# Peptides against a protein of PDB entry 4U39, part 83

Target 1, 302 residues: chain A of PDB entry 4U39
Amino acid sequence: SIKVIGVGGGGNNAVNRMIENEVQGVEYIAVNTDAQALNLSKAEVKMQIGAKLTRGLGAGANPEVGKKAAEESKEQIEEALKGADMVFVTAGMGGGTGTGAAPVIAQIAKDLGALTVGVVTRPFTFEGRKRQLQAAGGISAMKEAVDTLIVIPNDRILEIVDKNTPMLEAFREADNVLRQGVQGISDLIATPGLINLDFADVKTIMSNKGSALMGIGIATGENRAAEAAKKAISSPLLEAAIDGAQGVLMNITGGTNLSLYEVQEAADIVASASDQDVNMIFGSVINENLKDEIVVTVIATG

## One batch from the design tools (peptide; made by RFdiffusion4, then SolubleMPNN)

Design b2_p16_4_s3 (from b2_p16_4, 7 letters changed)
Fold by OpenDDE base, seed 3:
Structure b2_p16_4_s3 (fold): chain B 302 residues (1-302), chain A 16 residues (1-16)
Amino acid sequence: as target 1 above (302 residues)
Amino acid sequence: LTPFERKKNKTVLLNL
């Protein structure tokens, strides 16, 4: 089974966004130290961590409180993760709960033998230096606790949104990019397409790979496959070109009109931008909600 | 470290 754990405020917002977008084939777990925030989760499984430590009042933006809260609740986390083949740990880094608890939860998932994938955001620069430093410490701890860590730099979201985009919409876009990172992988396993992957294929690319970058491209029209692929490999979220990656996981998602030619054209573009010795795996997904759009997601590892 | 890993690590440091 595939489990998605949202940890703290940002992780729980991302999980809510996944549920609202009907991401299939995954079980959702919401984790928080704030009991009031946790009650707003749409996840079936809601876990309050550190109930003795925090009394449900949250971590006070302190990662050490988030860490200790997850350590207090270790047995409950183990029980909730039991039987998962794959675990996504999603969080907004820089806060108390997400930054401190996500590495502990990830380590528990990994120790249970699940393929453990972190999908986390760095805070925006405007959130201040304290959050950025806390996020860096949490990301460092996540790297040791996961098989693959996808890090989304929120400042790069400002390059893909309008300059007049309200701060609340920039945070919603960060939650949406977290959704796209989880869905871009989970759909390859859970959702049929023109080219299907299994869990073993994904495990081969993502097992013990450390940090990863994600690129996303969306296009419509006659050349939509080529345009979506070009946008994915040049995505602002890709802080480095994919030419030096050891592994590439590619998702090509389209509507019922997605052709095998479009899938091949998109795959050839990503392959041509990658190293010749890259271990590239690609799958296709049919999403009936995508009318004329193609979405290409690229995850570069190594 | 691969060139890609070095770039990723540099970006982490530049955002600190």
Scores: peptide ipSAE 0.146, ipTM 0.752, DockQ to the pose 0.028
Fold by OpenDDE base, seed 1:
Structure b2_p16_4_s3 (fold): chain B 302 residues (1-302), chain A 16 residues (1-16)
Amino acid sequence: as target 1 above (302 residues)
Amino acid sequence: LTPFERKKNKTVLLNL
């Protein structure tokens, strides 16, 4: 089974966005120290952590409170994650709960023997230096606790949105990019396509790989596969080109009109941008909600 | 560190 655990405000917003986009084949868990914020979660499983420590009033933007809250609730977290083959831990780094609790939750998932994938954001520069420093500490702790950590630099989202985009929409786009990172991997396992991957394939690419970057490309028209692949490997979310990556996981998602030729064309572009010795795997997904669009997601590890 | 990991780490340090 695949579980997605949203940790703190940003993680729970991402989980809500996943549920709203009908991401299939996953169980959703919302975790927070703020009981009022947790009540707004759309997840079926809602877990308040650190109830004794925080009294449901949140972590006060302190990562040490988030950490201690997860430690207090360890047995409950273990029970909720038990029997998962794969666990996605999603959070916005720089806050109290997400930054402190996500590494503890990830370690619990890993200790249970799940393939543990972090999908986290770095704060926007405008959130201030304190959040950025807290996020760096949380990301460092996540790297030790996961098999793969996808880090999304929120400032790079500002390169893909209009300059007049309201701050609230920039945060919604961060939630959407977190959704795309989880869905881009979970769909390869849970959703049929033209080329299916098994869990063992994904585990081979993601097990004990440390930090990862994600690129996303979307295109329409006659050359949509090639354009989507080119956009994915040139994505602003890729803080580094995929050259020199040890592993590449690629998702090619299209509508019912997705051809095997388009899948191969997209895969060849990503392979040509990768090292010859890269362990690259790719899968295809059919999403009936995608009419004429192709979405290419690239996860680069190593 | 791979060339890719070195690039990632450099970018992370610049964003700190």
Scores: peptide ipSAE 0.156, ipTM 0.753, DockQ to the pose 0.028
Fold by OpenDDE base, seed 5:
Structure b2_p16_4_s3 (fold): chain B 302 residues (1-302), chain A 16 residues (1-16)
Amino acid sequence: as target 1 above (302 residues)
Amino acid sequence: LTPFERKKNKTVLLNL
């Protein structure tokens, strides 16, 4: 089974976005130290951590409280994650609960033998230096606790949104990019397409790879496959070119009109931008909600 | 470190 665990406010917002976008074939778990915020989760499984430590009042933006809250609730987390083949741990780094608890939860998933993937955000620069420093510590701890860590730099989201985008919409776009990172992988396993991958294929690319970068491209029209692939490999979310990556996981998602030719064209573009010795795997997904759009997701590891 | 890993690590350090 595939489990998605949202940790703290940002992680739970991302999980809510996944549920709202009908991401299939995954079980959702919401984890928080704030009981009031946790009640607003759409997840089937809701877990309050650190009930003795925090009394449900949250972590007070302190990562050490988030860490201790997850440690207090270790057995409950183990039980909730039991039997997962794959675990996505999603969080907004820089806060108390997400930053402190996500690495502990990731380690629990890894110790249970699940393929453990972190999908996390760095805070925007405007959230201030304290959040950025807390996020750096949380990202470092996540890197040690996961098989692959996808880090989304929120400041790069400002390059793909309108300059007049309200702050609340920029946070919603960060939640959406977290959704795209989880869905771009989970759909390769859980959702039928023209080219299906199994869990073993994904495990080969993602097991013990450390930090990863994600690129996304969306296009429409006659050259939509080529345009989406070119946008994905040049995505502002890719803080480095994929030419030096040791592994590439590619998702080509389209509507019911997605052709095998379009899938191959997109794959050839990403392969041509990659190292000659790259271990590249790609899958195709059919999403009936996509009319004339193709979405290409590229995850670069190594 | 791979060239890609060096670039990633540099970007992480620049964003600190």
Scores: peptide ipSAE 0.080, ipTM 0.691, DockQ to the pose 0.028
Fold by OpenDDE base, seed 4:
Structure b2_p16_4_s3 (fold): chain B 302 residues (1-302), chain A 16 residues (1-16)
Amino acid sequence: as target 1 above (302 residues)
Amino acid sequence: LTPFERKKNKTVLLNL
């Protein structure tokens, strides 16, 4: 089974966005130290951690409280993650619960033998230096606890949104990018397309790879496959070119009109931008909610 | 470190 565990406020907002977008073939778990925030989760499984430590009042933006809360609730986390083949741990780094608890939860998933993938955000620079420093510590701890860590730099989202975009919408876009990172992988396993991958294929690319970068491209029209692929490999979210990556995982998602030619065209563009010795795997997904759009997701590891 | 690892690590350090 595939489990997605949202940790703290940002992780739970991402999980809510996944549920709202009807991401299939995954089980959702919401984890928080704030009982009121946890009640707003759409996840079927809701877990309050550190109930003795925090009394449900949250972590006070302290990562050490988030860590201790997950440690207090270890046995409950183990039972919730038991039998998962793959675990996504999603969180907003820089806060209390997400930053402190996500590495502990990821380690529990890994110790259970699940392929453990972190999908996390760095805070926006405007959230202040304290959040950036806390996020750096949380990302370092996540990198040790996971098989692959995808880090979304929120400041790069400001390059793809309008300059007049309200702060609340920029956070919603961060939740959407976290959704795209999880869905871009989970759909390759759980959702049929023109080219299906199995869990073993994904495990080969993602097992013990450390940090990864993600690019996303969306396009419409006659050259939509080529345009989406070009946007993915040049995505602002790709803080480095995919050239010299050891592994590339590619998702080509389209509507019911997605052609095999479009899948091949997109794959050839990503391959041409990759190293010749890269272990590249790609899958295609049919999403009926996509009309004339193609979405290309690229995850570069190594 | 691969060229990609070096680029990735440099970018992580620049965004700190």
Scores: peptide ipSAE 0.126, ipTM 0.729, DockQ to the pose 0.029

Design b2_p16_5_s1 (from b2_p16_5, 7 letters changed)
Fold by OpenDDE base, seed 1:
Structure b2_p16_5_s1 (fold): chain B 302 residues (1-302), chain A 16 residues (1-16)
Amino acid sequence: as target 1 above (302 residues)
Amino acid sequence: ARPPLVKPNEVLSFRL
């Protein structure tokens, strides 16, 4: 089974966005120290952590409170994650709960033998230096606790949105990018497509790889596959080029009109931008909601 | 020319 665990406010917003976009084949768990915020989750499983420590009042933007809250609730987290083959831990780093609890939850998942993937954001620069410093500590702790850590630099989202985009919409786009990171992997395993990967293929690329970068490309029209692939490998979300990656996971998602030729063209572009010796695995997914769009997701590991 | 990653006429296994 695949489980997605949203940790704290940002992680739970991302989980809500995944549920709203009908991401299939995954079980959703919402974790928070704030009981009121947790009640707004759309996840089937809602877990309040650190109930004794916080009394449901949240972590007060302190990562040490988030950490201790997850430690207090360890047995409950173990029970909720038991039997998962894969666990996605999603969080907005820089807060109290997400930053502190996500590494603890990730370690619990890894200790249970699940392939543990972190999908986390760095805060926007406008959230202030304190958030950035807390996020850096949380990302470092996540890196030790996961098999693969996808880090999304929120400031790079500002390069793909309009300059007049309201702050609220920038956070919604961060939630959407977190969704795309989870869905781009989970659909390869859980969603029927033209080329399905097995869990062993994904495990080969993602096990004990440390940090990963994600690129996304979307296009329409006659050259949509090539354009989507080119956008993915040149994505502002890629803090480095995909050359030098030890592994590449690629998802090519299209509507019911997605052709084998388009899949091949997109895969060949990404592979041509990658090292010759890279372990590249690609899958294709059919999503009827995309109609004429192709979405290419590239995850570079190592 | 780089060989294509997807072979022509490779049967895409739909796992239903």
Scores: peptide ipSAE 0.015, ipTM 0.448, DockQ to the pose 0.157
Fold by OpenDDE base, seed 4:
Structure b2_p16_5_s1 (fold): chain B 302 residues (1-302), chain A 16 residues (1-16)
Amino acid sequence: as target 1 above (302 residues)
Amino acid sequence: ARPPLVKPNEVLSFRL
């Protein structure tokens, strides 16, 4: 089974966005120290952590409280994650609960033998230096606790949205990018396409790889596959080029009109931008909610 | 040759 665990406010917003977009084949778990925020989760499984420590009042933006809250609730987290083959741990770094609890939860998942993938955001620069420093500590702890860590730099989202985008919409876009990072991987396993991957293929690329970079491209029209692939490999979310990556995981998602030719064209573009010795795997996914759009997700590891 | 840097606004057409 695949489980997605949203940790703290940002992680739970991302999980809500995943549920709203009908991401299939995954079980959703919402984790928070704030009981009121947790009640707003759309996840089937809701877990309040650190109930004794926090009394459901949240972590007060303190990562140490988030950490201790997850430690207090270890047995509950273990039971919720038990039997998962893969666990996505999603969080917004820089806060209290997400920053502190996500590494603990990831370690629990890894210790249970699940392929553990972190999909986390760095805070926007406007959230202030304290959040950036807290996020850096949380990201460091996540790297040790996961098989692969995808880090989404929220400031790069500002390069892809309108300059006048309200702060609330910028956060919604961060939640959407978190969704894309999870869905871009989970769909390769859980959602039938023209070319399916098994869990063993994904495990080979993602096991003990440390940091990963993600690029996303979306396009429409006659050259949509090529355009989406070019957009993915040049994505502002890629803090480095995909040349030099030891592994590449590629998802080509389209509607019911996605052709095998389009899949091949997209794959050839990503392969041509990658090293010759790269271990590249790619899958295709059919998403009926995509009309004329192709979405290419590239995850570069190593 | 590295594909030309696509304009940032074109890379993630997330329909808000």
Scores: peptide ipSAE 0.007, ipTM 0.348, DockQ to the pose 0.036
Fold by OpenDDE base, seed 2:
Structure b2_p16_5_s1 (fold): chain B 302 residues (1-302), chain A 16 residues (1-16)
Amino acid sequence: as target 1 above (302 residues)
Amino acid sequence: ARPPLVKPNEVLSFRL
């Protein structure tokens, strides 16, 4: 089974966004130290951690409280993650619960033998230096606790959104990018497409890779596949080129009119931008909500 | 599904 665990406020917002977007074939778990925030989760499984430590009042933006809350609730987390083949741990880094608890939860998933993928955000620079420093510590701890860690630099979202975009919409964008990071992988396994991947293929690319990059491209029109692929490999959210990656996971998502030729054209572009010795796997997904759009998601590992 | 927030012809990417 595939489980998605949202940790703290940002992680739970991302999980809510996944549920609202009908991301299929995954089980959702919401984890928080704030009982009121947890009640607003759309996840079927809701877990309050650190009930003794926090009394449901949250972590007070302290990562050490988030860590201790997950440690207090270790057995409950183990039971919730038991039997998962794959676990996505999603969080907004820089806060209390997400930053502190996500690494502990990820380690529990990994120790249970699940392929453990972190999908986390760095805070925007405008959230202040304290959040950035807390996020850096949490990201370091996540890197040790996961098989693959996808880090979303929120500041790069500002390169994609209009300069007049309200701050609340920039946060909704970060939640959506977290969704895309999870869905771009989970759909390859769980959603029927033109080319499906098995869990073993994904495991080969993502096991013990540490850091990963994610690129996303969207296009419409006659050259939409090529344009979406070129966009994915040149994406502002790629803090590096996909050149030098040991593994590449590619998702090509289109509507019911997605052709095998378009899938091949997109795959060839990403392969040509990758190292010759890269282990590249690609899948295609049909999303009926995509009319004339193609979405290419690239995850570079290693 | 909410359309990806990537505008038509936008590029989203992330690096570690």
Scores: peptide ipSAE 0.009, ipTM 0.382, DockQ to the pose 0.040; fails the geometry check
Fold by OpenDDE base, seed 5:
Formats: C-alpha cells, sequence, structure tokens
Structure b2_p16_5_s1 (fold): chain B 302 residues (1-302), chain A 16 residues (1-16)
C-alpha cells in the first residue's frame, strides 16, 4: 500500500489538497501536535502526536518540541505505517511540528522497510530568517531519514505566479506543488496509463538517492507534449539543471486523447536533457479531468 | 539522433 503522511500545518494542508483533488490509490494520514488544526484535516486517519508534551497546543514553532512529540508517539506512528510499501512524508519546513516530527516519522517508515519519500517545502524568504534556519536543519535531518527527499523552494513559486498573487494564494500554490510531487509518483504505481511502472522500477530510482529536484510543465495544443516536457526540464522549481542527475523519474499525464507519440516525444526531450548514462524511467497516466492538457512531472535524483 | 525510447504500439505494461 501507499501512505501519505501530512506532518504539521503545511503537510496537513497539502494532504487536504490531495484529498480535494481525488488522488487515488493512497491512504492519507494527518499528523499534528495542534489538536484544533488536526480537526480541520480531511484525512481518514488523524493522529495527535506528543499529547503529553504539548497537550494539543502545538509545538510553539520549536522543532525540538516537534521531534520529541513524534518520539513520544513512536508506537502509534509505527502502527499507522504498518504494511506500507511506500510512504510519502509531506511537510512545510521551518515550523515546529513539520520540521521536528517529519524526520522522526520518515525514519520510522524507513525502519519498517517502506520506500520513504520526503516531499517538503522550504519557507518563503518573507517568512523570515528564523524559519529559513529551522528549515535548513529539518531538511538536513530529513535527508538522513528518507530514501529520496524532494525539496520545493517556495521562493521559486513566486517566479511561476503573478506578482500580484496574494500571500495566501502563494501558500495554496505551495500546497498544490506538494500535491503534484506526490501524485506525480503515486499515479505511476496506482493509476492505469499507456505505460505503467511497477513498484520495483520506482524503488530502483528512488531508493537511497538522497536529495531530489522536481520540475513540472503543463501545456495544451498541437505541441503540448514537447512544450510540457520543455517546461518541466526548465522549471523554476529545479534549483539546478537535470544534467548530472543519476536517476530521472518522469510522469506524462494527459486526457483520453493522450497519444503514444506524445509520450515518446516528451520522454525523448527529457532524455536529451539528461546525461547519457542516467537511469531514466517514465510512465504515462490517463486523467480524464485534464481534457486537452498534458502535465509532465520530472524528478531528478542524485 | 537518439533512438526513440518507446516503439510505436509497444505498450510497456509493467503489471502490478
Amino acid sequence: as target 1 above (302 residues)
Amino acid sequence: ARPPLVKPNEVLSFRL
């Protein structure tokens, strides 16, 4: 089974966004130290961690409280993760609960033998230097606790959105990018397409790879496959080019009119931007909701 | 030119 764990406020908002977009074939778990925030989760499984430590009042933006809260609740986390083949740990880094608890939860998933993928955000620069420093520590701890860590630099979302985009919409877009990172992988396993991957293929690309970068491209029209692929490999979310990556995972998602030619064209573009010796795998997914859109997700590992 | 990664009409079905 595939499990998605949202950790703290940002992680739970991302999980809510996944549920609202009907991401299929995954089980959702919401984890928080704040009981009031946890009650707003749409996840079927809601877990309050550190109930003795925090009394449900949250971590006070302290990562050490988030860490200790997850350590207090270790057995409950283990039982919730039991039987998962793959675990996504999603969080907004820089806060108390997400920053401190997500590495502990990821380590528990890894120790259970699940393929453990972190999908996390760096805070926006406007959230302040304290959050950025806390996020750096949390990302370092996540890197040691996961098989693959996808880091989304929130400041790069400001390059994709309009300059007049309200701060709340920028956070919603961060939640949507977290959704796209999880869905871009989970759909390759759980959703039928023109080209399906097995779990072993995904595990080969993602197992013990450390940091990963994600690019996303969306396009419509006659050249939509090529345009989406070009946008994905040049995505502002990529802190570096995909050249030098040891592994590339690509998802090509389209409507019922997605052709094998379009899948091939998109895959050839990504392959041409990658090193010759890169281990590249790609899958295709049919999503009837995309109509005439193609979405290309690229995950570069190594 | 790099050979195409997918042949026409080749459904790479990795069955779950």
Scores: peptide ipSAE 0.009, ipTM 0.439, DockQ to the pose 0.198

Design b2_p16_5_s2 (from b2_p16_5, 6 letters changed)
Fold by OpenDDE base, seed 2:
Structure b2_p16_5_s2 (fold): chain B 302 residues (1-302), chain A 16 residues (1-16)
Amino acid sequence: as target 1 above (302 residues)
Amino acid sequence: SRPPVVKPNEVLSFRR
């Protein structure tokens, strides 16, 4: 089974976004120290952590409280994650619960033998230096606790949205990028396409790879596959070029009119931008709602 | 299983 665990406010917002977008083939778990915030989750499984420590009042933006809350609730987390083949741990780094608890939860998942993938955001620079410093600590702890850690730099979202985008919409877009990071992988396993991947393929690329970067591209029209691929490899979300990556996971998602030729064209573009010795796997997904759009998601590992 | 519904407008498109 594939489990997605949202940790703290940002992680739970991302999980809500996944549920709203009908991401299939995954089980959702919402984790928080704030009981009121947790009640707003759409996830089937809702877990309050650190009930004794916090009394459901949240972590007070302190990562050490988030950590201790997850440690207090270890057995409950183990029970909720038991039997998962893959666990996505999603969180917004820089807060209390997400920053502190996500590494602990990830380690629990990994210790249970699940392929453990972190999908996390760095805070926007405007959230202030304290959040950035806390996020850096949380990201470092996540790297040790996961098989692969996808880090989304929220400041790069500001490069892809309109300059007039309200701050609230920038956060919604961050939640959406978290969704895309999870869905871009989970769909390759759970959703049929022209080229299907199995869990073993994904496990080969993502096991013990450390940091990963994600690029996303969308296009329409006659050259949509090539354009989407070019946008993905040049994504502002990529803090570095995909050149130098040891592994690349690629998702080509299209409508019912997606051709095998378009899939191959997109894959060739990503391969040409990658190292010659890169272990690249690619899959395709059919999404009937995309019509004429192609979405290319690239995850570069190593 | 229904294919996951990616809403068209919710994919971070590089608005060039």
Scores: peptide ipSAE 0.000, ipTM 0.386, DockQ to the pose 0.038; fails the geometry check
Fold by OpenDDE base, seed 1:
Structure b2_p16_5_s2 (fold): chain B 302 residues (1-302), chain A 16 residues (1-16)
Amino acid sequence: as target 1 above (302 residues)
Amino acid sequence: SRPPVVKPNEVLSFRR
């Protein structure tokens, strides 16, 4: 089974976005220290952590409170994660609950033997230096607790949105990028496509790989596969080129008209941009909601 | 099974 755990406000917003986009084949768990915020989650499983410590009033933007809250609720977290083959831990880093609790939850998942993938954001620069410093500490702790950590730099989202985009929409786009990171992997396992990967294939690429970068490309038209692949490998979300990666996981998602030729063309472009010795795996997914669009997601590990 | 490593110009082995 695949479980997605949203931790704190940003993680739970991402989980809500995943549910709204009908990401299939995953179980959703919302975790928070704030009971009122937790009630707004669309997840089937809702877990309040640190009830004694926080009394449901949240972590007060303190990562140490988030950490202690997860430690207090360790047994409940273990029970909720039991039997998962894969666990996604998603959070917005820089806050109290997400920053502090996500590493603890990730470690619990890893100790249970699940393939543990972090999908987290760095805060926008406008959220201030304190959040950036807290996020750096949380990201460091996540790297130790996960098999793979996908880090999304929110400031790079500002390069893919209109300059006049309201701050609220920039946060919604961050939630959407978190969704794309989880879905780009989970669909390879859970959703039938033209080329299916097994869980063992994904585990080979993601197990004990440390930090990862994600690129996304979307295109339409006659050359949509090639254009989507080129956009993915040149994505602003990639803080570095995919050259030098030890592993590449690629998802090619299209509508019912996705051809094997388009899949091959996209895969060849990504492979050509990667090292010759890279362990590259790719899958294709059919999403009937994608009419004429192709979405290419690239995850570079190592 | 070895993950399908696609090298440039390798024919995709479709697992049916």
Scores: peptide ipSAE 0.008, ipTM 0.386, DockQ to the pose 0.121; fails the geometry check
Fold by OpenDDE base, seed 4:
Structure b2_p16_5_s2 (fold): chain B 302 residues (1-302), chain A 16 residues (1-16)
Amino acid sequence: as target 1 above (302 residues)
Amino acid sequence: SRPPVVKPNEVLSFRR
């Protein structure tokens, strides 16, 4: 089974966005120290952590409280994650609960033998230096606790949205990018396509790889596959070129009109931009909610 | 040659 665990406010917003987009084949778990915020989760499984420590009042933006809250609730987290083959841990770094609890939860998942993938955001620069410093500590702790850590730099989202985009919409876009990072991987396993991958294929690319970068490209029209692939490999979310990556995981998602030719064209573009010795795997996914769009997701590991 | 940097606004054309 695949489980997605959203940790704290940002992680839970991402999980809500996943549920709203009908991401299939995954179980959703919402984790928070704030009981009121947790009640707003759309996840089937809702877990309040650190009930004794916090009394449901949240972590007060303190990562140490988030950490201790997860430690207090270890047995509950273990039970919720038990039997998962793969666990996605999603969080917004820089806060209290997400920053502190996500590494603990990830370690629990890894200790249970699940392929553990972190999908986390760095805070926007406008959230201030304190959040950036807290996020750096949380990301470092996540890196040690996961098999693969995808870090989304929120400031790069500002490059892809209008400069007049309200702060609330920028956060919604961050939640959407988190969704895409999870869905781009989970769909390869859980959703049939023209080229299917199994869990073993994904595990070979993602096991014990440490940090990963994600690129996304979306396009429409006659050259949509090539355009989407070019957008993915040049994505602002890629802080580095895919050149030099040890592994590449590629998802090519389209509607019911996705052709095998388009899949191959997109794969060839990504392969041509990658090292010759790269371990590249690619899958295709059919998403009926996509009309004329192709979405290419590239995850570069190593 | 690095593919041309895609304009930021074109990458996240998520359907509203």
Scores: peptide ipSAE 0.000, ipTM 0.351, DockQ to the pose 0.036; fails the geometry check
Fold by OpenDDE base, seed 3:
Structure b2_p16_5_s2 (fold): chain B 302 residues (1-302), chain A 16 residues (1-16)
Amino acid sequence: as target 1 above (302 residues)
Amino acid sequence: SRPPVVKPNEVLSFRR
């Protein structure tokens, strides 16, 4: 089974966005130290951590409280994650619960033998230096606790949105990028396409790879496959070029009109931009809601 | 099984 665990406010917002977008073949778990915020989760499984420590009042933006809350609730986390083949741990770094608890939860998933993938955000520069420093510590702890850690730099989201985008919409876009990172991988396993991957293929690319970067491209029209692939490999979310990656996971998602030619064209563009010795796997997904759109997701590992 | 309804407007259109 595939489990997605949202940790703290940002992680729970991302999980809500996944549920609203009907991401299939995954079980959702919401984790928080704030009981009121946790009640607003759409996840089937809701877990309050650190009930003795925090009394449901949250972590007060302190990562050490988030860490201790997850440690207090270790047995409950183990029970909720038991029997998962793959665990996605999603969080917004820089806060109390997400920053402190996500590494502890990731380590529990890994110790249970699940393929453990972190999908996390760095805070925007406008959230202030304290959140950036807390996020850096949380990201460092996540790298040690996961098989692969996808880090989304929120400041790069500002390059793809309008300059007049309200702060609240910038956070919603960060939640959407977290959704795309999880869905781009989970759909390769759970959703049929023109080229299907199994869990063993994904495990080969993502097991013990450390840090990863994600690029996304979307296009329509006659050259949509080539344009989407070019946008993915040149994505602002890719802080480095994909030519240095040891592994590449590619998802090509389209509507019912997606052709094998378009899939091959997109794969050839990403392969040509990658190292010759790269371990690249690609899958396709059919999503009837995309109609004329193609979405290319690239995850570069190593 | 219904294919996952990704709302088209919720895919990050990286507008270059």
Scores: peptide ipSAE 0.000, ipTM 0.375, DockQ to the pose 0.037; fails the geometry check

